# Designs tried in a protein design run: peptides against a protein of PDB entry 6B4J. Part 28

Target 1, 315 residues: chain A of PDB entry 6B4J
Amino acid sequence: DITMQWYQQLQDASMQCVLTFEGLTNSKDSQAKKIKMDLQKAATIPVSQISTIAGSKLKEIFDKIHSLLSGKPVQSGGRSVSVTLNPQGLDFVQYKLAEKFVKQGEEEVASHHEAAFPIAVVASGIWELHPRVGDLILAHLHKKCPYSVPFYPTFKEGMALEDYQRMLGYQVKDSKVEQQDNFLKRMSGMIRLYAAIIQLRWPYGNRQEIHPHGLNHGWRWLAQILNMEPLSDVTATLLFDFLEVCGNALMKQYQVQFWKMLILIKEDYFPRIEAITSSGQMGSFIRLKQFLEKCLQHKDIPVPKGFLTSSFWRS

## One batch from the design tools (peptide; made by RFdiffusion4, then SolubleMPNN)

Design b1_p11_4_s1 (from b1_p11_4, 5 letters changed)
Fold by OpenDDE base, seed 5:
Structure b1_p11_4_s1 (fold): chain B 315 residues (1-315), chain A 11 residues (1-11)
Amino acid sequence: as target 1 above (315 residues)
Amino acid sequence: MKMKKIPLEPP
């Protein structure tokens, strides 16, 4: 399976990255620890500062992240910080930055869906300039949300239940599994972030270049989902999240062929979802159904709430 | 009816 090979390749690359900077992360030296913490803050704090408030502020954040990744000194915590402070500094920063982008999907976007767009446009722009960060974003995303690949993890003989739950993307703390609502909320946030990344370009970059992970991956994701049997509640939830965020962009890109896909979802896939949906889970399916039927009826998919406008970039 | 596999590559 090409999709699973791609998944594994990204996971392997991520693991190799961790091994590359282990000297920095495992050092007992006080100076190395200081550098590590400074680099970690420099990588992650700007991402946490991303907001829907002003385009000018978003540009400042982008420029700071790009400067850091380019080996330039940046101000962080009242100190000048550079990836050149340690031989493993760049690898570490790329990894931690990618991890933080995915974490913002998992936390911020999960709670505030409109936050997907400013986070995604920065992530996309950084990915254009720093492809390795993009690969690491995918690796972190796929590990936390296998549905972003997409695949549905299976229980294997001899596997501990907790390990299976973690493979499904659940958090397990103190032998307690995460509640289903919280799980779906986090998965939704990550899928929404992904759906935003694949359609957005940084407006101050070279727009003549091909998107490093564009809408063709949106088509691929949908095709792969539809080629699999649905998973109870999960498929209906995440399919809605994906279509709400990037359905308009996919419609504009693929026109008639995308409408054929939506018809196929309604006619062939909805019965399959309904067949596995319990009465208590019907809400997720109804939401998806109502959204898609409305789109088909109106022959339009709305621009998602929070989509960045020209007025945002002038602020 | 087996749903025909949707091509993974866009049109």
Scores: peptide ipSAE 0.486, ipTM 0.891, DockQ to the pose 0.713
Fold by OpenDDE base, seed 3:
Structure b1_p11_4_s1 (fold): chain B 315 residues (1-315), chain A 11 residues (1-11)
Amino acid sequence: as target 1 above (315 residues)
Amino acid sequence: MKMKKIPLEPP
């Protein structure tokens, strides 16, 4: 399976990255520990500062992240920080930055869906300039949300139940599995972030370049989901999240062919979702159904709430 | 009815 090979390649690259900076992470030296912490803060704090408030502030954050990745010194916590402070500094920063973008999907976007767009446009712009960060974003995203690949992890003989739950993307703490609603909320945030990344371009970049991970991956994701058996509650939830965020963009890009796919979802895929949906999970399916039927009826998919406008970039 | 696999590549 090409999709699973791609998944594994990204996971292997991510693991190799971790091994590359192991000297920095495992160092007992006080200076190395300080450098590690300074680099970690420099990579992650700017991402946490991303907001829907002003385009100018978003540009400042982007420029700071790009400067750091370019080997330039940046101010962080009142200190000058550079990836050149350690031979493994760049690899470490790229990994931690990518991890933080995915974490913002998992936490911030999960709670505030509109936050997907400013985070995604920065992530997309950084990915364009730093492809390795993009690969690491995918690796982190796929590990936390296998449904972003997409695939549904299977239980294997001899596997511990907790390990299977973790593979599905559940958090397990103190032998307690995460509640389904919290799990779906986190997965929704990550899918919404992904759906935003694939459609957004940094407006101050070279517009002549192809998007490093564009809407063609949105089509692929939908096609792969539809080619799989639906998973109870998960498929209906995440399909809605994805279509709400990037449906308008996919409609504009693929036009009639995209509408044919939406009709196929309604006619062929909805019965399959409904067949595996319990009465307690019907809410997610109803929401998806109502959204898609409304889109088909109106022959339009609305621009998602929080989509960045020209007025945002002038602020 | 085996749903025909949707092509993974866009049109």
Scores: peptide ipSAE 0.489, ipTM 0.891, DockQ to the pose 0.704
Fold by OpenDDE base, seed 1:
Structure b1_p11_4_s1 (fold): chain B 315 residues (1-315), chain A 11 residues (1-11)
Amino acid sequence: as target 1 above (315 residues)
Amino acid sequence: MKMKKIPLEPP
C-alpha cells in the first residue's frame, strides 16, 4: 500500500545516507576519528540543551544547528567545528541530528511530556530549512516506532523471535525483552514528539511556506490507525498520546470533520479496542475513553500542557 | 460490520 511504500522509501534513503558517510565512520585514521567525534558532538549537544526555560535560549540553539548544517563553523567543546572538515561531514551530521531528535522523543519526552513542544518546534524549523533532516527524522522515528507510520509489524516464517520483538520497537538486550511499561513509555514519547512536530512552526522563519510535514499527516495517521485492527494496549496508549498533543490543533484545522472522526472512534473503534483488552491492560483504554468522552461532552479539546505561548518567545 | 475505510486524505 501507499503507506508501506512511503515507509520503505524513507528507510532506503536513511540506509543510503549511512552508506554515504561509511568512509568517515569506518576510518582508522586518528584525524578522521577526531572529526567524527567533533561533528557528532556538534550535532547532538545543542539538541540535548533544548529546554522549556526561555525562547531566547531556544533561538540560540536553533541558530547553532542551522549554522552547522549551512556549512558555517560552530563552537563545540571549545573547538571550531564545520561539516566542511570532511566530504561526508554534512551527511553524517544530518543523520546524527535526526537520530538525536528522535532519541529526545524516546528519552526526554517519554519522561517529561511537556518537553515535546520545544524539541518539536526546533525540529520543525530545521526541517523547513533542511528537508533531508526531516526525511531522516521520519526514517529514525519509523524504525524505532513503527506505530508512527503507522503499521504493525508481522511475524514471518523463519524469523527469530528477538528480531520480531525489535521490529515491534522493543529493546532486546542479552536475550531479555524490554518490559511492556518501558516499551510503551518510549513509544509514547516518540508519538508525542511527532504529534508536536506536525503542528508547530518555527516563529522566526518564513511562515508563508507550507509546513513540510503538517497537520494533514495528523489526519492521515488517525485515519490509518482507525483503518487497522487495534493492537492490545499499544493502540489505546498511542491514540491517547496523539490526541492529547495534537487533538486541539486538528480540531481547529478540520472542525466538524474532525469531530465526526472522534465520534467514530468512540462508537466504532472503542468496542474493537475493548474486545482485545485484558483486565490488566484496561488502564490505557480507560484513560483514552475518559479523555475522548470529556472532549465530546465539552465540545472542546484542551490545549496541551507545555504548548509554547507568546510569552515563551518573549523570554 | 466492517468499518467504512476512512479516507487518508483530509477533507
Scores: peptide ipSAE 0.488, ipTM 0.892, DockQ to the pose 0.717
Fold by OpenDDE base, seed 2:
Structure b1_p11_4_s1 (fold): chain B 315 residues (1-315), chain A 11 residues (1-11)
Amino acid sequence: as target 1 above (315 residues)
Amino acid sequence: MKMKKIPLEPP
C-alpha cells in the first residue's frame, strides 16, 4: 500500500531525526541543557504567539521562525539564540517546531477552529522554505492522528489494549483512556489544521513554486477515506471537519470532478456510514449529511470561518 | 454495491 509506505517512511525519518539530536537531549552538561532549553523555547514560543489579530504580527512570527531555521540569531527569553550553538541544534529545532505546529492543531484549533488558518499559513510558508520541517509535521500529525494519513489502526495479536488505544490516537494516562468527546475534539483540530495547510500559501513567498503539500493531497485524503470502510463516529466527524475547512478550495481547484466526488459521498458513502452509526452517534452523521446536502443544493461550498482575507494581511 | 475505488491522484 503506497499510503502506508509513505506513512512508514515519514515515521522512520522522524525517528532518525530524534537519534541525530540524542546527544543534545541526553547531555548531563549544564551548558548543553541550557542550550537545549533556549532552542526549545525559540522554536515553540513563536508558534504559540500565532493569532488571528494582525497580518503584520504573523509576518514577524514567520520571520523569526525562518531566521532561526536559517542559522541566524534570534531573541528568545532575553537571550540571543542560534541553532549554531550546538551541532545538533538545527535537527532539534526542526523537530520541536514541527511538534509544536501539530500540538497547536491538537489544542488550539480543537478549541478554536478559526485558529487553523493563521497557524496553517505559517506552517505552509515554513514548509516551503524548510521541507524537512514539513516532513516532520506530517510525521507528528500521522502519529497523533492516524486518520490524517488516513488509515484505521487495527488490533494485532499480542498487543496490549493500551497500546492499541494509543495507536488509535487516544491519550492513556494512569491506565485511564481519554473520553471519546475529548479524543474526537483533538482529532478534529489536527484534521482542520491539515486541511488548512494544504490550501494555504504564504503570501510573501515565491508563489511560482508549487505548494510542497498542496490540494492534490486533499483529493488523495478524500479518495483514501472513501476507499476504506468507515469507522463509527470518527469517519463522519473528520470528513465533516475536512470538507468544512478545505471543501471550498477543492471545489475551486477540481470543479466538476469534485462535485462528482461529493455526489458519490452522498449516494454511496452515506449509507455505509449510517449502517455503522448507533443512535447515540447520529449527531456527527447528521451534521455531515446536512452540510454536504446544503452544498449540493446551493452548488457552492462556503468559505470557512476564519479564512484569511486581504484585509488581514493589511493589518 | 461495492464502491468503485476512487483514484488517489486528482483528475
Scores: peptide ipSAE 0.488, ipTM 0.892, DockQ to the pose 0.715

Design b1_p11_4_s3 (from b1_p11_4, 5 letters changed)
Fold by OpenDDE base, seed 5:
Structure b1_p11_4_s3 (fold): chain B 315 residues (1-315), chain A 11 residues (1-11)
Amino acid sequence: as target 1 above (315 residues)
Amino acid sequence: MEFKKIPLEPP
């Protein structure tokens, strides 16, 4: 399976990255610890500052992240910080930055769906300039949300239940599994972020270049989902999230062929979802069904709420 | 009806 090979390659690359900067992360030296903390803050704080408030602020954040990744000194916590402070600094920062983008998906976007767009446009722009960050974003995303690959993890003989639950993306703390609603909320946030990334381009970059991970991956994701048996509640939830965020963009890009895919979802895939959906889980399916039927009826998919407009970039 | 696999590559 090509998709699973791709998944594994990204995970391997991510693991190798961690090994590369282990000297920095495991150092007991006071100076190294200070550098690590400074680099971690420099990488993550700008991402946490991303908001829907003003395009000018977003540009400042982008420039700061790009400067850091480019080996330039940046101000963080009142200090001048540079990846050149340690030979493993760049690898560490790329990893932590990518991790933070995904974390914003599972936390910020999960709670505020509209936050997907400003986060995604920065992530996309950084990915354009720093492909390794993009690969690491995928690696982190895939690990936390296997449905973003997509695949549904399977229970293997001898596996602990908790390990299986973690593979499914559940958080397990003190032998307590995350509640289903919280799990789905986090997964939704990550899928929405991904759906936003694949359609957005940083407006101040070289837009003549091909998107490093564009809408073709959106088509691939949908195709792969539809080629799989649905998972109860999860598939209906995430399919809705994905289509709500990037359905309009996919419609514009692939036009008639995308509409054929939507018809296929309605005619062939909905019965499969319904067959595995209990009465208590029908809400997610109904939401998906109503959304898609409305789109088919109107022959239009709405622009998602929170989509960045020209007015945002002028602010 | 065998669900025909959708091509992973876009048109």
Scores: peptide ipSAE 0.451, ipTM 0.879, DockQ to the pose 0.705
Fold by OpenDDE base, seed 2:
Order: structure tokens, then C-alpha cells, then sequence
Structure b1_p11_4_s3 (fold): chain B 315 residues (1-315), chain A 11 residues (1-11)
């Protein structure tokens, strides 16, 4: 399976990255620890500052991240920080930055869906300039949300239940598994972030170049989901999230062919979802159904709430 | 009914 091979390749690359900078992360040397913390803050704080407030502020954040990744010194916590402070600094920063982007999907976007767009546009722009960061974003995303690949992890003989739950994307703390609603909320945030990334381009870059991970991957994701048996509650939830965020973009890109896909979802896939949906889980399916039927009726998919407009960039 | 596989590559 080419999709699983791709998944594994990204995971392997991510693991190798961790091994590469383990000297920095495991060092007991006081100076190394200081460098590590400074680099970690420099990589993650700008991402946490991303907001829907002003385009100008977003540009400043982007420039700071790009400068850091380019080996230039940046101000962080009142100190000058550079990836050149340690031979493993660049790999470490790329990894932590990518991790933080995905974490913002998991946390901020999960709680505030509109936050997907400013985070995604920065991530997309950074990905364009720093492909390794993009690969690591995918690796982190896939690990936390296998449905973003997409695939549904299977229980293997001899596997601990908790390990299986973690593979599915659940958080397990003190032998307590995360509640389903919280799980779906986090998964939704990550899928929404992904759906935003694949359609957005940083407006101050060379937009004539091909998107590093564009809408063609959106089509692929949908096709792969539809080619799989639905998973109860999960598929309906994430399919809705995905379509709400990037449906308009996919419609504009693929037009009639995308509408055919939506019709196929309604006619062939909805019955399959409904067949596995319990009465208690019907809410997610109904939401998906209502959304899609409305789109088909109106022959339009609305621009998602929070989509960045020209007015945002002038602010 | 076997769900007809949708091509992974966009049109």
C-alpha cells in the first residue's frame, strides 16, 4: 500500500530526526540545556502568538520563524538565539516547530475552528521555504491523527489495549482513556488545520510556484476516505470538518468532478455511514448530511468562517 | 455492493 509506505517513510524520517538531535536533548551540560531551552522557545513561542487579529502581526511572526530556520539570530526571551549555537540546533528547531504547528491544530483549532486559517497560512509558507518542516508536520500530524493519512489502525495480537488506544490517537493518562468527545474535538482540530494548509499560500511568497502540499492531496484524502469502510462517528465527524474547511476550495479547483464526488458521498457513502452509526452517534452523521445536502441543493459550498481575506492582510 | 474505488489522483 503506497499510502502506508508514505506514512511509514515519514515516521521513520521523524524518528531519525529525533535521533540526530538526541545529543542536544539528552545533554546534562548546563550550556547545552540552556541552548536547548532557548531554541525550543524560539521555535514554539512565535507559533503560539499566531492570531486572527492582524495580518501585519502574522507577517512578523512568519519572518521571525523563517529567520530562525535560515540560521539568522532572532530575539527570544530577551536573548539572541540562533540554530548555529549547536550543530544539532537546526534539526531540533525544525522538529519542534513542526510539532508546535500540529499541537496548535490539536488545541487551538480544536477549541476555535477559525484559528485554523492563520496557523495554516504560516505553516504553508514555512513549508514552501523549508520542505523538511513540512515533512515533519505531516509526520507529527499522522502520528497524532492517523485519520489524516488516512488509515484506521488495527489491533494486533499481543498489543496492550492502551497502546492500541494511543495508536488510534487517544490520549491515555494514568490508565484512563480520553473521553470520546475530547478525542473527536482534537482530531477535528488537526483535520481542519490540514484542510486549511493544503489550500492556503503565504501571500508574500512566490505564489507562482506549486504548492508544496496542495489541493491534490485534498482530493487524495477524500478519495482514500471514501475507498475505506467508514469508522463509527469518526468518519462522519472528520469528513464534515474537512469539507467545511476545504470544500469550497476543492469545488473551485475541480468543479464538476468534485460535485460528482459529493453526489457519490450522498448516494453511496452515506448509507454505509448510517449503517454503522448508533442512535447515540447520529448527531455527527446528521450534521454531515445536512451540510452536504445543503451544498448540493444550493450548488455551492460556502467559504469557511475565518477564511483570510484581503482586508485581513491590510490590517 | 463493492464501493467503486475512486481514483486517488485528481482529474
Amino acid sequence: as target 1 above (315 residues)
Amino acid sequence: MEFKKIPLEPP
Scores: peptide ipSAE 0.455, ipTM 0.878, DockQ to the pose 0.723
Fold by OpenDDE base, seed 3:
Structure b1_p11_4_s3 (fold): chain B 315 residues (1-315), chain A 11 residues (1-11)
Amino acid sequence: as target 1 above (315 residues)
Amino acid sequence: MEFKKIPLEPP
């Protein structure tokens, strides 16, 4: 399976990255520890400052992240910080930055769906200039949300139950598994962020270039999901999240062919979802069904709430 | 109804 090969390649690359900067992360030297902390803050704080407030502030954040990745000194916590302070600094910052983007999907977007768009446009713009960050974003995303690949992890002989639960994306702490609602909330946030990334371009870049991970991956994701047996509650939830965020963009890009896919979802895939959905889980399916049927009826998919407008960029 | 596999590549 080419999709699983791609998944494994990204995970391997991410693992190799961690090994590369292990010297920095495991150092007992006081100066190295200080550098590590400064670099970590410089990489992550700007991402946490991303908001829907003003386009000008978003540009400042982007410029700061780009400057850091370009080897320029940036101000962080009242200090001048540069990836050049350690030979493993760039790899470490790229990894932590990518991790933070995914974490914002997992936390901020999960709680505030509109936050997907400003985070995604920065991530997309950084990915365009720093492709390794993009690969690491995918690696982190795939690890936390296998449904973003997509695939449904399977239990293997000899595997501990908690390890299987973690592979599915559940948080397991002190032998307690995460509640289903919290799990789905986090998965939703990450899928929504991904759906936003693949459609957005940083407006101040060279927009003539091909998106580094564009809507063609959105089509692929949908096709792969539909070619698989649905997973109870998960598939209906995430399919809705994806279509609500990315449906309008996919419609504009693929036109009639995308509408054919939506019809296929309604006619062929909904019965498969319904067949595996218990009465207690019907809410997610109903939401998906109502959304898709409304789109088909109106022959339109609305622009998602929170989508960045020209007025945002002028603020 | 045989579920027709959707091509992974966009049209």
Scores: peptide ipSAE 0.454, ipTM 0.879, DockQ to the pose 0.717
Fold by OpenDDE base, seed 4:
Parts: C-alpha cells; structure tokens; sequence
Structure b1_p11_4_s3 (fold): chain B 315 residues (1-315), chain A 11 residues (1-11)
C-alpha cells in the first residue's frame, strides 16, 4: 500500500530526527539545557503569535521563523538565539516548529476554525523554503490524526485497548480515554489546518514554483477516503471539515471533474455513511449532507469563512 | 454496488 508506505517513511524520518537531536534534549549540561529551552521558545512562540488581525504582523512572524531556520540570530525572550548554538539545533528547531504547527491545528483551529488560514499560509510558506519542516509537519499530523493520511487504524491481536485508542488519535491520560466530542474537535482542527495548507501559498514567495504539497494531495485525500469504508461519525465529520475548507479551491482547480466527485459522494458514498450512522451520530452526517446538497444545488462551493483576502495582506 | 475505485491521481 503506497499510502501506508508514505506514512511509514514520514514516521521513520521523524523518529530519525528525534534521534539526531537526542544529545541536545538529554544533556545534563546547564548550557545545553539553556540552549534547548531558548531554541524551543524561539521555534514555538512565533507560531503561537499567529493571528487573523494583520497581514503585516503575519509577515513579521514568517520572517522571524525563516530567519531562525536559515541560521540567522533572532530575538527570543530578550536573548539572541541561533540554531548554530548547537550542532543539533537546526534539527531540533525544525522538529519543534513542525510539532507546534500541528498543535495549533489541534488546539487553536479546533476552537476557532478561522485560525486555520493564517497558520496554514505561514506553514505553507515555511514548507516551500524548508521542505524538511513540511515533512515533519506531515509526520506529526499523521501521528496525531491518522485520518489525515488517510487510514483507519485497526485493532491488532495482543494490542492493549489503550494503545489502540491512542492509534486512533485519542488522548488517554491516567487510563481515561478522551471524550468523543473533544476527540472529534481536535481531529477537525487538524484536518481543517491541513485542508488550508494544501491550497494556500505565501504571497511573498516565488509563486512560479509548484506548491510543495498542493491541491493534488487534496484530491488524493478525498479519493482515498471515498475508496475506504466509512468510519462511524469520524468520516462524516472530517469529510465536512475538509470540503468546507478546501472545497472551493478544489472546485476551481479541477472544475467538472471535482463536481463529478461530489455527485459520487452524494449518490454512492452517503448511503454507506448513513448505513453505519447511529441516531446519536446523525448530526454530523446531516451537516455534511446539507452542505454538499446546497453546493450541488447552487453549483457553487462558498469561500470558507476566514479565508485571507487581499485586504488582509494590506493591513 | 461495488464502489468504483476513484483514481488517487487528479485528472
């Protein structure tokens, strides 16, 4: 399975990355600990500062992240910080940065869907300049949200229930599994972030270059989802999230062929979802159905709320 | 009805 091979390759790369900076993370040396903390803050704080307020502020954040990844010193916590402070600094920063982007999907986007777009455009722009960060974003995303690959993890013989739950993307703390609503909320945030990344390009980059992980992956994601049996509640929820965020972009890109896909979803896939949906889960399916039927009726998919406009970039 | 495999590659 090509999809699973891709998944595994990204996970392996992520694991190798962790091993490369293990010396930095496990060091007992006071100076190394200080450098680690400074680098961690330098990598993560700018991402947390991303907001929907002003394009100029977003550019400043982007420039700071790019400078850090380029080996230039940046100001963080009142200190000059550079990845050159430690031989493992760059790998560590790339990993932590990628992790933070995904975490913003998991937390910020989950709570505020519109936040997907400013986070995604920065992530896309950084990915364009720093491909390794992009690979690590995917690795973190896939690990936390296997549905972003997509695949549905299966229970294996001898597996502990808690381990299976974690594989599914649930948080398990103190032998307590996360509530379904919180789980779906986090998954939604990550899918929405992903759907935004694949369609957005940093406006101050070289637009002549191909998107490093563009809408072709959006098509692929949809195709793969549709080629799989639906999972109760999860598939309907995430399919809605994905289509709401990037449906308009996919429509513009693939036009008639995308509309054919939407018709296929309505005619062939909805019955499959409905067949596995309990009465208590019908809300997610109804939301998806209503959205898609409205799109088909109007022959248009709306631009998602929070989509960045030209006015945003002039602010 | 066997769900026809949708090509993973875009048109």
Amino acid sequence: as target 1 above (315 residues)
Amino acid sequence: MEFKKIPLEPP
Scores: peptide ipSAE 0.455, ipTM 0.878, DockQ to the pose 0.719

Design b1_p11_4_s4 (from b1_p11_4, 5 letters changed)
Fold by OpenDDE base, seed 5:
Structure b1_p11_4_s4 (fold): chain B 315 residues (1-315), chain A 11 residues (1-11)
Amino acid sequence: as target 1 above (315 residues)
Amino acid sequence: MSFPKIPLEPP
């Protein structure tokens, strides 16, 4: 399966990246530990500062991240920090930055759906300039949310239940599995972030270049989802999240062909979802159904709430 | 009935 091969390649690249900076991460030297912590903060704090408040602030954050990745010194925690402080510094920063973007999907976007857009536009712009960061974003995303690939992990003989739960994307702490609502909330955040990334371009970049991971991957994701049997509650939830965030963009890009796909979802895929949906899970399915039927009725998919406008970039 | 596979590549 081509999709699973791609998944595995990204995971392998991510694992290889971890090995490249192992010397920095495992060092017992006090100076190396200090550098590691400084680099980790420099990589992650700017991402945590991304907000919906002002385009000017977003540009400052972008410029800081790009400067760090370019080997320039940046101010972090009152100190000058550079990836050149250690030979493994760049690889470490790229990995931690990518991890942090996905974590913002998991945490910030999960709680505040509108946050997807400012995070995604920075991630997209950084990906354009630093392709390795993009690959690592995908690797982290796929590991935390296999539904972003998409695939549904299967239980294998001899597997521990907790390991299977982790493969599905559940957090397991002290032998307690995460509650379903919290799990779906985190998965939703990551899918929404992904759906935003594939449609957004950094406005101050070279827009003549093709998006490094554009809307063609949105089509591919939908096609792959529809080619699989739905998973109870998960498929309905994430399909809604995806369509709400990038449905308008996909409609504009693929027009009549995208509408045919939406009709197929309604006519052929909804019965399959409904067949596996319990009475207690009908809420997710009803939400998806109502959204899609409204879109088909109006022959329009609304621009998602929080979409970045020209006024945002002038602020 | 095996639903026809949707092409993974956009039109």
Scores: peptide ipSAE 0.450, ipTM 0.890, DockQ to the pose 0.696
Fold by OpenDDE base, seed 2:
Structure b1_p11_4_s4 (fold): chain B 315 residues (1-315), chain A 11 residues (1-11)
Amino acid sequence: as target 1 above (315 residues)
Amino acid sequence: MSFPKIPLEPP
């Protein structure tokens, strides 16, 4: 399976990255610990400052992240910080930056869906200039949300139930599994972020270049989902999230062929979802069905709420 | 009936 090979390659690259900077992370030296903390803050704080408020502020954040990744000194916590302070500094910063982008999907986007767009446009722009950050974003995303690959993890013989639950993306603390609603909320945030990344380009970059992970991956994701048996509640939820965020962009890109895919979802895939959906889980399916039927009826998919306009970039 | 696999590559 090509998709599973790709998944495994990204996970292997992420693990190798961790091994590369283990000297920095495991150091008992006081100076190394200080450098680690300064680099971690420099990588993560700018991402947490991303907001829907102003395009000018978003540009400042982007420029700061790009400067850091380019080996230039940046101000963080009242200190000048550079990845050149340690031989493993760049790898560490790339990993922590990618992890933070995915965490913003898991937390911020999960609670505020509109936050997907400013986070995604920065992530896309950084990915264009720093491909390794993009690969690490995918690796973190795939590990936390296997449905972003997509695949459904299976229980294997000899596996602990808690490990299986973690593979599915559940948080397990003190032998207590996360509630389904919280799980779906986090998965939704990550899928929405991903759906935004694949369609957005940084407006101040070289737009003549190909998107490093563009709408072709959106088509692939949908095709792969539709080629799998649906999972109760999960498939209906995440398919809605994905289509609400990137359906308009996919429609514009693939036009008639995308409409054929939407018809196939309605005619062939909805019966499969319905067959596995309990009465208590019908809410997610009904929401998906109503959205898709409305799109088919109107022959249009709305631009998602929070989509960045020209006025945003002038602010 | 094996549901026809949708091509993973866009048209």
Scores: peptide ipSAE 0.451, ipTM 0.889, DockQ to the pose 0.679
Fold by OpenDDE base, seed 3:
Structure b1_p11_4_s4 (fold): chain B 315 residues (1-315), chain A 11 residues (1-11)
Amino acid sequence: as target 1 above (315 residues)
Amino acid sequence: MSFPKIPLEPP
């Protein structure tokens, strides 16, 4: 399976990255520990500062992240910080930055869906300039949300139930599995972030270049989902999240062919979802159904709430 | 019933 090979390659690359900076991570030296913490803060704090408030502030954050990745010194916590402070500094920062973007999907976007767009446009712009960060974003995303690949992890013989739950993307703490609502909320945030990344371009970049991970991956994701058996509650939830965020963009890009896909979802895929949906899970399916039927009826998919307008970039 | 597989590559 080409999709699973791609998944594994990204996971292997991510693992190799971790091994590369293990010296920095495992160092007992006080200076190395300080550098590690400074680099970690420099990589992650700017991402946490991303907001829907002003385009000018978003540009400042982007420029700071790009400067850090370019080997330039940046101010963080009142200190000058550079990836050149350690030979493993760049790899470490790229990994932690990518991890933080995915974490913002998992936490911030999960709670505030509109936050997907400013986070995604920065992530997309950084990915254009730093492809390795993009690969690491995918690796982190795929590990936390296998449904972003997409695939549904299977239980293997001899596997502990907790390990299987973790592979499905559940958090397990103190032998307690995460509640389904919280799980779906986190997965929704990550899918919404991904759906935003694949459609957004940094407005101050070279727009003549092809998007490093564009809407073609949106089509691929949908096609892969539809070629799989649905998973109870998960598929209906995440399909809605994906279509709400990037449906308008996919409609504009693929036009009639995308509408054919939506019709196929309604006619062929909805019965399959409904067949595996319990009465307690019907809410997720109903939401998806109502959204899609409305889109088909109106022959339009609305621009998602929080989509960045020209006025945002002038602020 | 093998549902016809949707092509993974966009049109």
Scores: peptide ipSAE 0.450, ipTM 0.889, DockQ to the pose 0.691
Fold by OpenDDE base, seed 1:
Formats: structure tokens, C-alpha cells, sequence
Structure b1_p11_4_s4 (fold): chain B 315 residues (1-315), chain A 11 residues (1-11)
């Protein structure tokens, strides 16, 4: 399976990245520990500062991240920080930055869906300039949310139940599995972030270049989901999240062919979802159904709430 | 019945 090969390649690249900076992360030297902490803060704090307030502030954050990744010194915590402070500094920063973007999907976007867009446009712009960060974003995303690939992890003989639950994307703490509502909330945030990334371009970059991971991956994701048997509650939830965020963009890009896909979802895929949906899980399916039926009825998919307008970039 | 696979490549 080409999709599973791609997944595995990204996971392998991510694991290799961790191994490359292991010397920095495992160092007992006080100076190395200080450098590690400074680099970690420099990579992650700017991402946490991303907001919907002003385009000018978003540009400042982007420029700071780009400067750090370019080997330039940046101010962080009142200190000058550079990836050149350690031979493994760049790999470490790229990994931690990518991890932080996915974490913002998991936490911030999960709670505030509109936050997907400012985070995604920065992530997309950084990915364009730093492809390795993009690959690491995918690796982190795929590991936390296998449904972003998409695939459904299978239980293997001899596997511990907790390990299987973690592979499915559940958090397991003190032998307690995460509640389904919290799990779906986190998965929704990550899918919404991904759906925003694939449609957004940094407005101050070279717009003539092809998007490094564009709407063609949105089509592919939908096609893969529809070619699989649905998973109870999960598929209906994440399909809604994806279509709400990037449905308008996909409609504009693929026109009639995208509408045919939406009809196929309604006619062929909804019965398959409904057949596996319990009475207690009908809420997610009903939400998806109502959204899609409204889109088909109106022959339009609304622009998602929080979509960045020209006025945002002038602020 | 094998559901017809949707092409993974965009049209």
C-alpha cells in the first residue's frame, strides 16, 4: 500500500531525526542542557503566540521562526539564541517546532476551531521554506492522529491493549484510557489544522511555487477515507471536521468532480456509517449529514469561520 | 460487493 509506505517513511525520518539530536537531549553537561532549553523555548514560544488578532503580529512570528531555522540569532527569554550553538541544534529545533504545530492542533484548535487558520498559514509558509519541518509535521500528525494519513490501526496478536489504544491515538495514563469525547476533540483539532494547512499559502512568499502539500492531498485524503470501511463515531466526526474546514476550497478547485464526490458520500457512504453507528453516537453522524445535505441543497459550501481575509493581513 | 474505489489522484 503506497499510503502505508509513505506513513512508514515519514515515521522513519522522524525517528532518525530524534537519533540525530540524542546527544543534545541526553547530555549531562550543564551548558548543553541550557542550550537545549533555550532552543526548545525559541522553537515553541512563537507558535504559542499565534493568534487571530493581527496580520502584522503573525508576520513577526513567522519572521522569527524563519530566522531561527535559517541559523540567525533570535531573542528568546531575554537571550540571544541560535541553532548554531550546537551541531544538533537545527535538527532539534525542526523537530520541536513541528511537534508544537501539531500540539496546537491537538490543544488550541480542538478548543477554538477558528485558531486553525492562523496556525496553518504559518505552518504552510514555514513548510514552503523548510521542507523538513513539513515532513516532521506530517510525522507528528500521523503518529498522534492515524486518521490524518488516513488509516485505522489494527490489533495484532501479542499486542498489549494499552499499546493498541495509543496506536489508535488515545491517551493512556495510569492504565486509564482517555474518554471518547476528549479523544474525538483532540482528533478533530488535528484534522482541522491539517485541512487548513493544505489550502493556505503564506501571502509574503513566492506564490508562483506549488504548495508543498496542497489541496491534491485533500482530495487524496477524502478518497482514502471513502475507500475504507468507516470507523464508528470517528469517521463521521473527522469527515465533518475536514469538510467544514476545506470543503469550500476543494469545491473551488475541483468543481463538478468534487460535487460528484459529495453525492457519493451521501448516497453510498452514509448508509455504511449509519450501519455501524449506535444510537448514542448518532450526534456525530447527524451533524455530518445535516452539513452535507445543506451543501448539496444550496449547491454551495460556506467559507469556514475564521478564514483569513485581506483585511486581516492589513491589520 | 467491492465498492468502486475512488481514484486517489485528483481529476
Amino acid sequence: as target 1 above (315 residues)
Amino acid sequence: MSFPKIPLEPP
Scores: peptide ipSAE 0.451, ipTM 0.890, DockQ to the pose 0.676

